Peptides against a protein of PDB entry 3HUF. Designs and how they scored, part 122

Target 1, 320 residues: chain A of PDB entry 3HUF
Amino acid sequence: MWIIEAEGDILKGKSRILFPGTYIVGRNVSDDSSHIQVISKSISKRHARFTILTPSEKDYFTGGPCEFEVKDLDTKFGTKVNEKVVGQNGDSYKEKDLKIQLGKCPFTINAYWRSMCIQFDNPEMLSQWASNLNLLGIPTGLRDSDATTHFVMNRQAGSSITVGTMYAFLKKTVIIDDSYLQYLSTVKESVIEDASLMPDALECFKNIIKNNDQFPSSPEDCINSLEGFSCAMLNTSSESHHLLELLGLRISTFMSLGDIDKELISKTDFVVLNNAVYDSEKISFPEGIFCLTIEQLWKIIIERNSRELISKEIERLKYA

## One batch from the design tools (peptide; made by RFdiffusion4, then SolubleMPNN)

Design b2_p19_2_s2 (from b2_p19_2, 14 letters changed)
Fold by OpenDDE base, seed 1:
Order: structure tokens, then sequence, then C-alpha cells
Structure b2_p19_2_s2 (fold): chain B 320 residues (1-320), chain A 19 residues (1-19)
């Protein structure tokens, strides 16, 4: 989201979130959803127009800012952004930091991009929330992204957490739920005057972890916990591969169970399968190799003695 | 420029005192 602050108390010492939309900036406007009051004799009554666009699809993957348009409203001394005079038709900016100077005012408005990108595990929840979140200047998507800051957990009562949720947790994304999204949608008007009133997702995240025994106490409890072990997996998902990498595993990939030869078995401690392949092919598993699902692996890695548990299961199947 | 900064600072402080 875009946040503005200013030098010399020209914004009354307040920080403000700028959501997608159009703002008239000037000395003689009242702060509301479409106006930003700036207190200075050196600026025009109506000085500039700021327009913030909704997130692009690319912004979800890059964590780039919503496009920030600045137009001078035909003022005597113009408007500058990053020491450059704004053109007569206005200019658009994709920089994460903007120093905006209104006329001869010696104090600048500092606009900065605070990254927030929300990944969804479920397409139906994305369809429900994407429009509202985009109107907050928050990029949304389903696929993994290096720019992802938050992950929406789908709460199905009594179900195991998904691979997406497991990976989001280990990647140190803030896991949130629909209750946080609802709360986030209601604060839009309250954060106009004070950006610090933005709800803290960390409280929601702490409550999710505390109330669900399927999470370890921290990502650090699981990261590199399986260092020195080797696994083989079907080349099925990027999230599954990245999850196993974060566990410190050496990973070999194969395309089918028929590709599991004696050479692969000799270099591999265990095989990781998805639930569908595990259930369908259980009767045809290669002899002398430990096969498990990601969900079965997760149940082991959340235990304090995960390395000992895995070692015992590997040994049990070498002699079977 | 310094005089203009001081005048703006005074104006801000006066508007803050009125709220």
Amino acid sequence: as target 1 above (320 residues)
Amino acid sequence: KEKEEEEIKKEILEEEKKR
C-alpha cells in the first residue's frame, strides 16, 4: 500500500494510507477519501491531483507499487517528484519512494510503498476477496510468489493443513484467515487519518498457530531439520519442491514410479508422493524404499524428535 | 528560503494550536 508522510508537520504529523483512487491535494481542502489537506502558505488551494491505480497482475509477482500518477493543477510554481518537474499532462511513477514537492514549499511529502501481497490457497476465496483487496491496493493471486507477504488459510473444520499452508508457514509469510480479511475490509475509512490504525496481521497469525496443533511453534523449528537426508519426489508442484528444500533435504525428481530404479533407491532415504499417487499406487511401491505423503512427512517434522522418527522408519523398511 | 521555511513552520504551529 502507499503511505504518505511529510516533513515540517505539513500533514499535521500524521501518516496516511493512499488506497487506489483520486486525491486532490492542497491547502484549502478537507481530509477525506478523495482529498489531502497540506498546511502551508507556499502551496496552492488546490495544488496537485494524485491518482493511484489498482494493482496489476505483475505487481503480485514483483511486489511493485500500484502506479502513482501526479498531475499539477496549473499552479504558479508547479509540482516536483524526485527533484523533477511534473509534466503538463501529469507523470506516472513506479518507484517505491517518491519525494513530492508542492510549489515552493520547503517541506516534502514522502510517499513510500509498503509491500503487502496476499496469496490464496483456494480459488473460490480469491474470487470472493480479490476485488475488495485490490481496492485497498493489495495484489492477490493463487500461485506462489517471492513477493507474497500474507497467505490465506482455508479453514476446513477437522482437515489437515494444505501443502500451500505448510510452505507459506516455512517461508515466513503471515498466515491469515477470512476473519482478518473481513476486518481489513472494514478499516478502510479509519486509516485515512492515521495509517497506524491498519490492523496487525501478526495477532491473527499468532491466534491461528496457538489454536492449531498442526503448526510447530516457529518456522525455525522445521527449517533445515532434515539436513543430511535425501528424498525423491514426483515433479508435480513448485511449492512441494520448495517445501522440501526448506527442510534441508537433497531432492531428486522423477516423472513416474517406473523411473525409480536401483540407482535412485541407492541415493535416496525416502520417496515423497502426493495423496492421489500414494493411494492409487500403494500396492506397486518399490521394495526397500520408504514412501510417504507430504502430509505424513509434515506430521513427522513438527515433532521435536523428527530426525529420529524418520531414521527409524527408513531402517524399518530396509529390512522388510 | 530560510525565511519562507520559518514562516511555514510558524503557520503550522498556529494551526495546530487552534485544534
Scores: peptide ipSAE 0.025, ipTM 0.553, DockQ to the pose 0.127
Fold by OpenDDE base, seed 2:
Structure b2_p19_2_s2 (fold): chain B 320 residues (1-320), chain A 19 residues (1-19)
Amino acid sequence: as target 1 above (320 residues)
Amino acid sequence: KEKEEEEIKKEILEEEKKR
């Protein structure tokens, strides 16, 4: 989201969130959802127009700011952004930091981008929330991105956490739920005058971890916990592969269960399968290899003695 | 011109400090 602050108390010492929309900026406007009062004798009654666009699809992958348009309202001394005079038709900015000078005012408005980018695990939840979140200037999507700051967990009572949720946790992404999204949807009016009133997602995340026994205390408890072990996996999911890498596993990939030969078995401690293959093919598992799902692996990983548990299962099947 | 701009800047800065 865009946040504005100013020098010399020209914004009354307040930090303001700017959501996507249009703002008239000047000395003789009243602060509201579409106006920004700036208190200076050097500023025109109506001086500039700020327009913040909704996030693009590219912004979801890059963590870039919503486009910030500045137009001078035909003032005597114009408007500058980053020491450059704004063009007659207005100019658009994608820089994360903007120094906005209104006319000859000695004090600048400082605009800065605070990154918030929300990944969804479920397409139905994305469809429900994306429009509202985009109107807050928050990029949203389903695909993994290095720009993601938050991950929406689907709360279905009695379901195991998904691979996406496991991976988001290990990546140290802030896991949130529908309750936090509901809260975000209500704060739009309250944060206009004070950017510090933005709800803390970390409290939601702490409550999720505390109330769900499927999470370890920290990602650090799981990262590299299986260092030195080797697995083979079906080449089906990039997130599954990255999850296993974060566990410190050496990973071999195969295309079918028929590719699991004696050579692969000799180099591999266990085989990771998706639920569908595990349930359908459990009768045809190769002899002398431990096969498990990612969800079964996760249940072992969250235990304090995960290495001993895995070693014991590997030994049990090698000597059976 | 530069001196006049500096004087105007100083006068503006003094007027803004008196608020």
Scores: peptide ipSAE 0.024, ipTM 0.586, DockQ to the pose 0.595
Fold by OpenDDE base, seed 5:
Structure b2_p19_2_s2 (fold): chain B 320 residues (1-320), chain A 19 residues (1-19)
Amino acid sequence: as target 1 above (320 residues)
Amino acid sequence: KEKEEEEIKKEILEEEKKR
């Protein structure tokens, strides 16, 4: 989201969030959802128009800012952004930091981009929330992205956490839920005067982790916890592969259970399968190999003695 | 340059106080 603050008292010592939309900036406007009052004698009654666009799909993958348009409202001394005079038709900016000078005012408005990108695990929840979050200037998507800051966990009471949630946790993303999204939808008015009134996502995350026994105490408890083990994985998802990499596993990929030959068995401690393949093919598993789902693996890795537990299961099946 | 910019800022600020 865009945040503005200013030097001196020209913004009354307050910071505010600018959501996507249009703002008239000037000395003789009242602060609201479409106006920014700036207190200086050097500033015109109506000085500039700021227009913030909704996020693009590209912004979700890059963590780039919503496009920031500035237009001077035909003022005597113009408007500058990053020491450059704004053109007659207005200019557009994609820089994360904007120094905005209104006329001859000795104090500048500083606009900075706070990165917030929300990944959804569930497409139905994305469909429900994407429009509202985009109107807050928050990029949203389903796919993994290095720019993601938050991950929406699906609240199904009594369901196991998904692979997406497991991976988000290990990536140290802030896991949030629908309660946080609902709270975000209410802040639009309160953050006009004070950007510090933005909801704390870390409090939501702490509550999720504390109240769900399917999470370890920290990502660090699981990262590289299986270093030295080897697995084979059915090539089904990139997230599952990256999850296994974060566990420190050596990974071999295969396309079908028929590709699991004696050579692969000799080099592999266990095979990771998706639920559909595990349930359908459990009667056809090769002898002498430990096959499990990623959810079964997760139940082992969240235990403090995960290495010993896996070693015992591997031994049990090699000598059975 | 930074000192000249600070002096210009002070001069403009004093002009704003006098208006």
Scores: peptide ipSAE 0.022, ipTM 0.572, DockQ to the pose 0.270; fails the geometry check
Fold by OpenDDE base, seed 3:
Structure b2_p19_2_s2 (fold): chain B 320 residues (1-320), chain A 19 residues (1-19)
Amino acid sequence: as target 1 above (320 residues)
Amino acid sequence: KEKEEEEIKKEILEEEKKR
């Protein structure tokens, strides 16, 4: 989200979030959803127009800012952004930090991009929330991205957490739920005068972890917890592969259970399967190898003695 | 330049006190 602050109390010592939309900036405007009052004799009654665009699909993958357009409103002394005079037709900016000078005012408006990018585990939830979140200047998507700051957990009562949720947790993404999304959707008016009123996702995340026994106390409890072990994985989702890498596993990939030869078995401690393959193929599993699902692996990983538990299961099936 | 910035700062503070 774009946040503005200013030097010399020209914004009354307040920070403000700029959501996607158009703002008239000037001395004689009143602060509202479309106006930014700036207190200075050196600033025109209506001085500039700021236009924040909605996030692009590219912004979801890059964590880049919503495009920031600045236009001078034919003022005597113009407008500058990052010491450059704004062109007659206006200019657009994708920098994360903007120093905006209005006329001859010695005090500048400082605009900075606070990165927030929400990944969804479920396409139906994305379809429900994307429009509202995009109107907050928040990029949204389904695919994994290095720019993702938040992950929406699907609340199915009594279900195991998904691989996406497990991976989001281990990569230190803030896990959020529908309650947080609902709160975000209501804050537009309250944050006009005070950007600090933006809800803290860390409180929501702490509550999710505390109330769900499927989470360890921290990602650090699980990261590299299986260092030194080797697994084979059916070529599945990228999230599944990245999850196993974060556990410290050496990973071999295969395309079918028939590709699991004696050489692979000799180098592999266990095989990781998706639920569909595990349930359908359990009768045809290769002899002498431990096969489990990612969800079964996760149940072992969250235990304090995970390495001992895995070792016992490997031994049990190699000598069976 | 510093004197002009201080004068403008005083003017802003005086405008804030009038609200």
Scores: peptide ipSAE 0.024, ipTM 0.564, DockQ to the pose 0.197

Design b2_p19_2_s3 (from b2_p19_2, 13 letters changed)
Fold by OpenDDE base, seed 4:
Structure b2_p19_2_s3 (fold): chain B 320 residues (1-320), chain A 19 residues (1-19)
Amino acid sequence: as target 1 above (320 residues)
Amino acid sequence: MKEEEEKIKKEILEEEKKR
């Protein structure tokens, strides 16, 4: 989201979130959803127009800012952004930090981008929330991204957490739920005056972990917990591969269960499958190899003795 | 240095408020 602050108390010492939309900036406007009052005699009654665009699909992958347009409203001394005079038709900015000078005011408005990118685990939840979150200037998507800061877990009551949720947790992404998204939707008016009134996503995350026994106490308890073990995985998802890498596993990939030859078995401690392949192909598994789902693996990994548990299961099935 | 710059900036803003 865009946040503005200013030097010299010209914003009355307030920090303000700018959501996507159009703002008239000047000395003789009242602060509201479309106006920013700036307290300086060097500033015109109506000085500039700020326009913040909704996030692009690219912004989700880059964590880049919503496009920030600045137009001078035909003022005597113009407007500058990053020491450059704004052109007659306005200019657009994609920099994360903007120093905005209005006329001859000795104080700048500092606009900075606070990165917030929300990944959804479920396309139906994305479809429900994306429009509202985009109107907050929050990029949203389904795919994994290095720019992802928050992850919305799919809460089906009584279901195991998804691979996406497991991976988001191990990546130290802030896991949130629909309750946090509802709260974000209500604060839009209150944060006009104070950007510090943004809800704490870390408190939501702590509450999710504390109230769900499917999470370990920390990601650090699981990261590299299986170092020294080797697995084979069906080449199905990059996310599952990255999850297994974060566990410290040596990973071999195969395209079909028929590619699991004696050589692969000799180098592999266990085979990791998705639920659909495990359930459909259970009868066709090669003899003498430990096959498990990612969900079954996760249930072992969250235990404090995960290495001992996996070693026992490997020994049990190599000699059965 | 920072406190002196903030003081000078405050003085400029107060002068602007008097004009």
Scores: peptide ipSAE 0.020, ipTM 0.480, DockQ to the pose 0.086; fails the geometry check
Fold by OpenDDE base, seed 1:
Structure b2_p19_2_s3 (fold): chain B 320 residues (1-320), chain A 19 residues (1-19)
Amino acid sequence: as target 1 above (320 residues)
Amino acid sequence: MKEEEEKIKKEILEEEKKR
């Protein structure tokens, strides 16, 4: 989201969130959802127009800012952004930091981009929330992204956590739920005057972890916990591959169970399968190799003695 | 550079107080 603050008292010492929309900036406007009051004798009554666009699909993958348009409202001394005079028709900015000078005001408005990108594990939840979150200037999507800061856990009562949730946790993404999204949607008006009133997603995350025994105490308890082991996986989702990499595994990939030859078996400690392949093909597993699902692996990884548990299962099947 | 910018900012601020 865009946040503005200013040097001196020209913004009354307040920080403000700018959601997608249009703002008239000037000395003689009242602060509301479409106006920003700036207190200086050097600033015009109506000085500039700020327009913040909704997030693009590209912004979800890059963590780039919502486009920030600045137009001078035909003022005597103009408007500058990053020491450059704003053009007569206005200019658009994609920089994460903007120093906005209004006329001859000695104090600058500083606009900065606070990265927030929300990944969803479920397409139905994305469809419900995407429009509202985009109107907050928050990029949303289903696919893994290096720009992802938050992950929406789908709460199904009594279900195992998904591979997406496991990976989001190990990637140190802040896991949130629908209750946080609901709360975030209600604060839109209150955070206009004070950006510090943004809901703490870390408190939501702590509550999720505390109330669910399927999570380890920290990502650090699991990261590289299987260093020195080797696995083979069916060419599945990128998330499954990245999850196994974060565990410190050496990974080999295969395209079918028929590609599991003696050479692959000799180089791997275990095979990771998806649930559908595990359930359908369990009768046809190669002899002398430990096969498990990602969910079965996760149940071992969350245990304090994960390395000992994996070693015992590997040994059990080498002699079976 | 930073010291000259601060000097110019002070001069403009003093002019703004005189208005």
Scores: peptide ipSAE 0.018, ipTM 0.519, DockQ to the pose 0.247
Fold by OpenDDE base, seed 2:
Structure b2_p19_2_s3 (fold): chain B 320 residues (1-320), chain A 19 residues (1-19)
Amino acid sequence: as target 1 above (320 residues)
Amino acid sequence: MKEEEEKIKKEILEEEKKR
């Protein structure tokens, strides 16, 4: 989201979030959803127009800012952004930091981008929330992104957490739920005058972890917890592979259960399968190795003695 | 518990400053 602050008291000492939309900036406007009052004798009554665009699809993957347009409203001394005079038709900016000078005002408006990119685990929830979140200047998507800051888990009572949720947790992404999204949607007006009134996603995350026994106390309890072990995985998803890498596993990939030969078994401690393959093919599992799902592996990983549990199961099947 | 929560909070805040 864009946040503006100013030098001196020209913004009354307040920080303000600029959501996507159009703002008239000047000395003789009243602060509201479409106006920014700036207190200086050197500023025109109506001085500039700011326009914040909605996020692009590219902004979700890059964590880049919503495009910031500045137009001077035919003022005597113009408007500058980053010491450059704004062109007659206005200029657009994609820099994360903007120093906006209105006319001969000795104080600048400082605009800075706070990155917030929300990944959804569920396409139906994305479809429900994406439009509203984009109108807050928040990029949204389904795919994993290095720019992702928050992850929306679906709260289905009695369901195991998904691989996406497990991976988001290990990546130290802030896990949130529908209750937080509902809260974000209601605060839009209250944060106009004070950007600090944005809801704390970390409190939502803490409450999710505390109230769900499927989460360890920290990602650090699980990261590299299986260092020194080797697994074979069916080449099904990038997120599953990255999850197993974060556990410290050496990973071999295969295309079918028929590719699990004696050579692969000799190099591998266990086989990781998806639920569909595990349920359908459990009768045809190779002898001398154990197969498990990612969800079964996760249940072992969250235990304090995860390495001992896995070692016991490996030994049990080597001597069976 | 509180120290681990403050550690996670600090790490997230430090990443937000880098992005």
Scores: peptide ipSAE 0.000, ipTM 0.220, DockQ to the pose 0.014
Fold by OpenDDE base, seed 5:
Structure b2_p19_2_s3 (fold): chain B 320 residues (1-320), chain A 19 residues (1-19)
Amino acid sequence: as target 1 above (320 residues)
Amino acid sequence: MKEEEEKIKKEILEEEKKR
């Protein structure tokens, strides 16, 4: 999201969030959803127009800002952005930091991009929330991204957490739920006067972790906890692979259970399968190999003695 | 440079208060 602040008292000492939309900036406007009052004698009554675009699909992967357009409203002394005069038709900016000078005002408006990118685990939840979040200047998507700051956990009462949720947790992404998204939908009025009134996602995250026994106390309890073990994985998802890498596993990939030969068995401590393959092929598992699902692995990993538990299961199946 | 910019900003601010 874009945040504006200003030098001196020209914004009354307040910070403001700018959502996607159009703002008239000037001395003789009243602060509302489409106007920004600036208090200086050196600026025009109506001085500039700011237009913030909705996020692009690319912005979800890059964590880049919503495009910021500035137009001067035919003022005597013009508008500058980053010491450059705004062109006659307006100019568009993708920089994360904008220093906006209105006319001869000695104080600048500073616009800063605060990155927030929300990943969804569930496509139905994305379909429900994406439009509203994009209208807040928040990029949204389903796929893993290095720019992802938040992850929406699906609240199905009594369901196990998904592989996406497990991976988001280990990646130290702030896990949120629908209650946080609902609260975000209400902030538009309160943050006009004070940008600090943004809801705390970390409080939502702490409450999720505290109230769900499927999470360890920290990601650090699980990261590299299986260092020195080797697994084979059916090539099903990149997220599953990255999850197993974060556990410190050496990973071999295979395309079918028929590719699990004596050589692979000799190098592998266990095989990780998705639920569909585990349930369908359970009768056809090679003898002498430990096969489990990611969800079964996760139930072991969240235990304080996970390494000992896995070692015992590997031994039990090598000697059965 | 920064101190001179702050001085110019103060001078312009004082002129704005006098208008």
Scores: peptide ipSAE 0.019, ipTM 0.514, DockQ to the pose 0.245; fails the geometry check

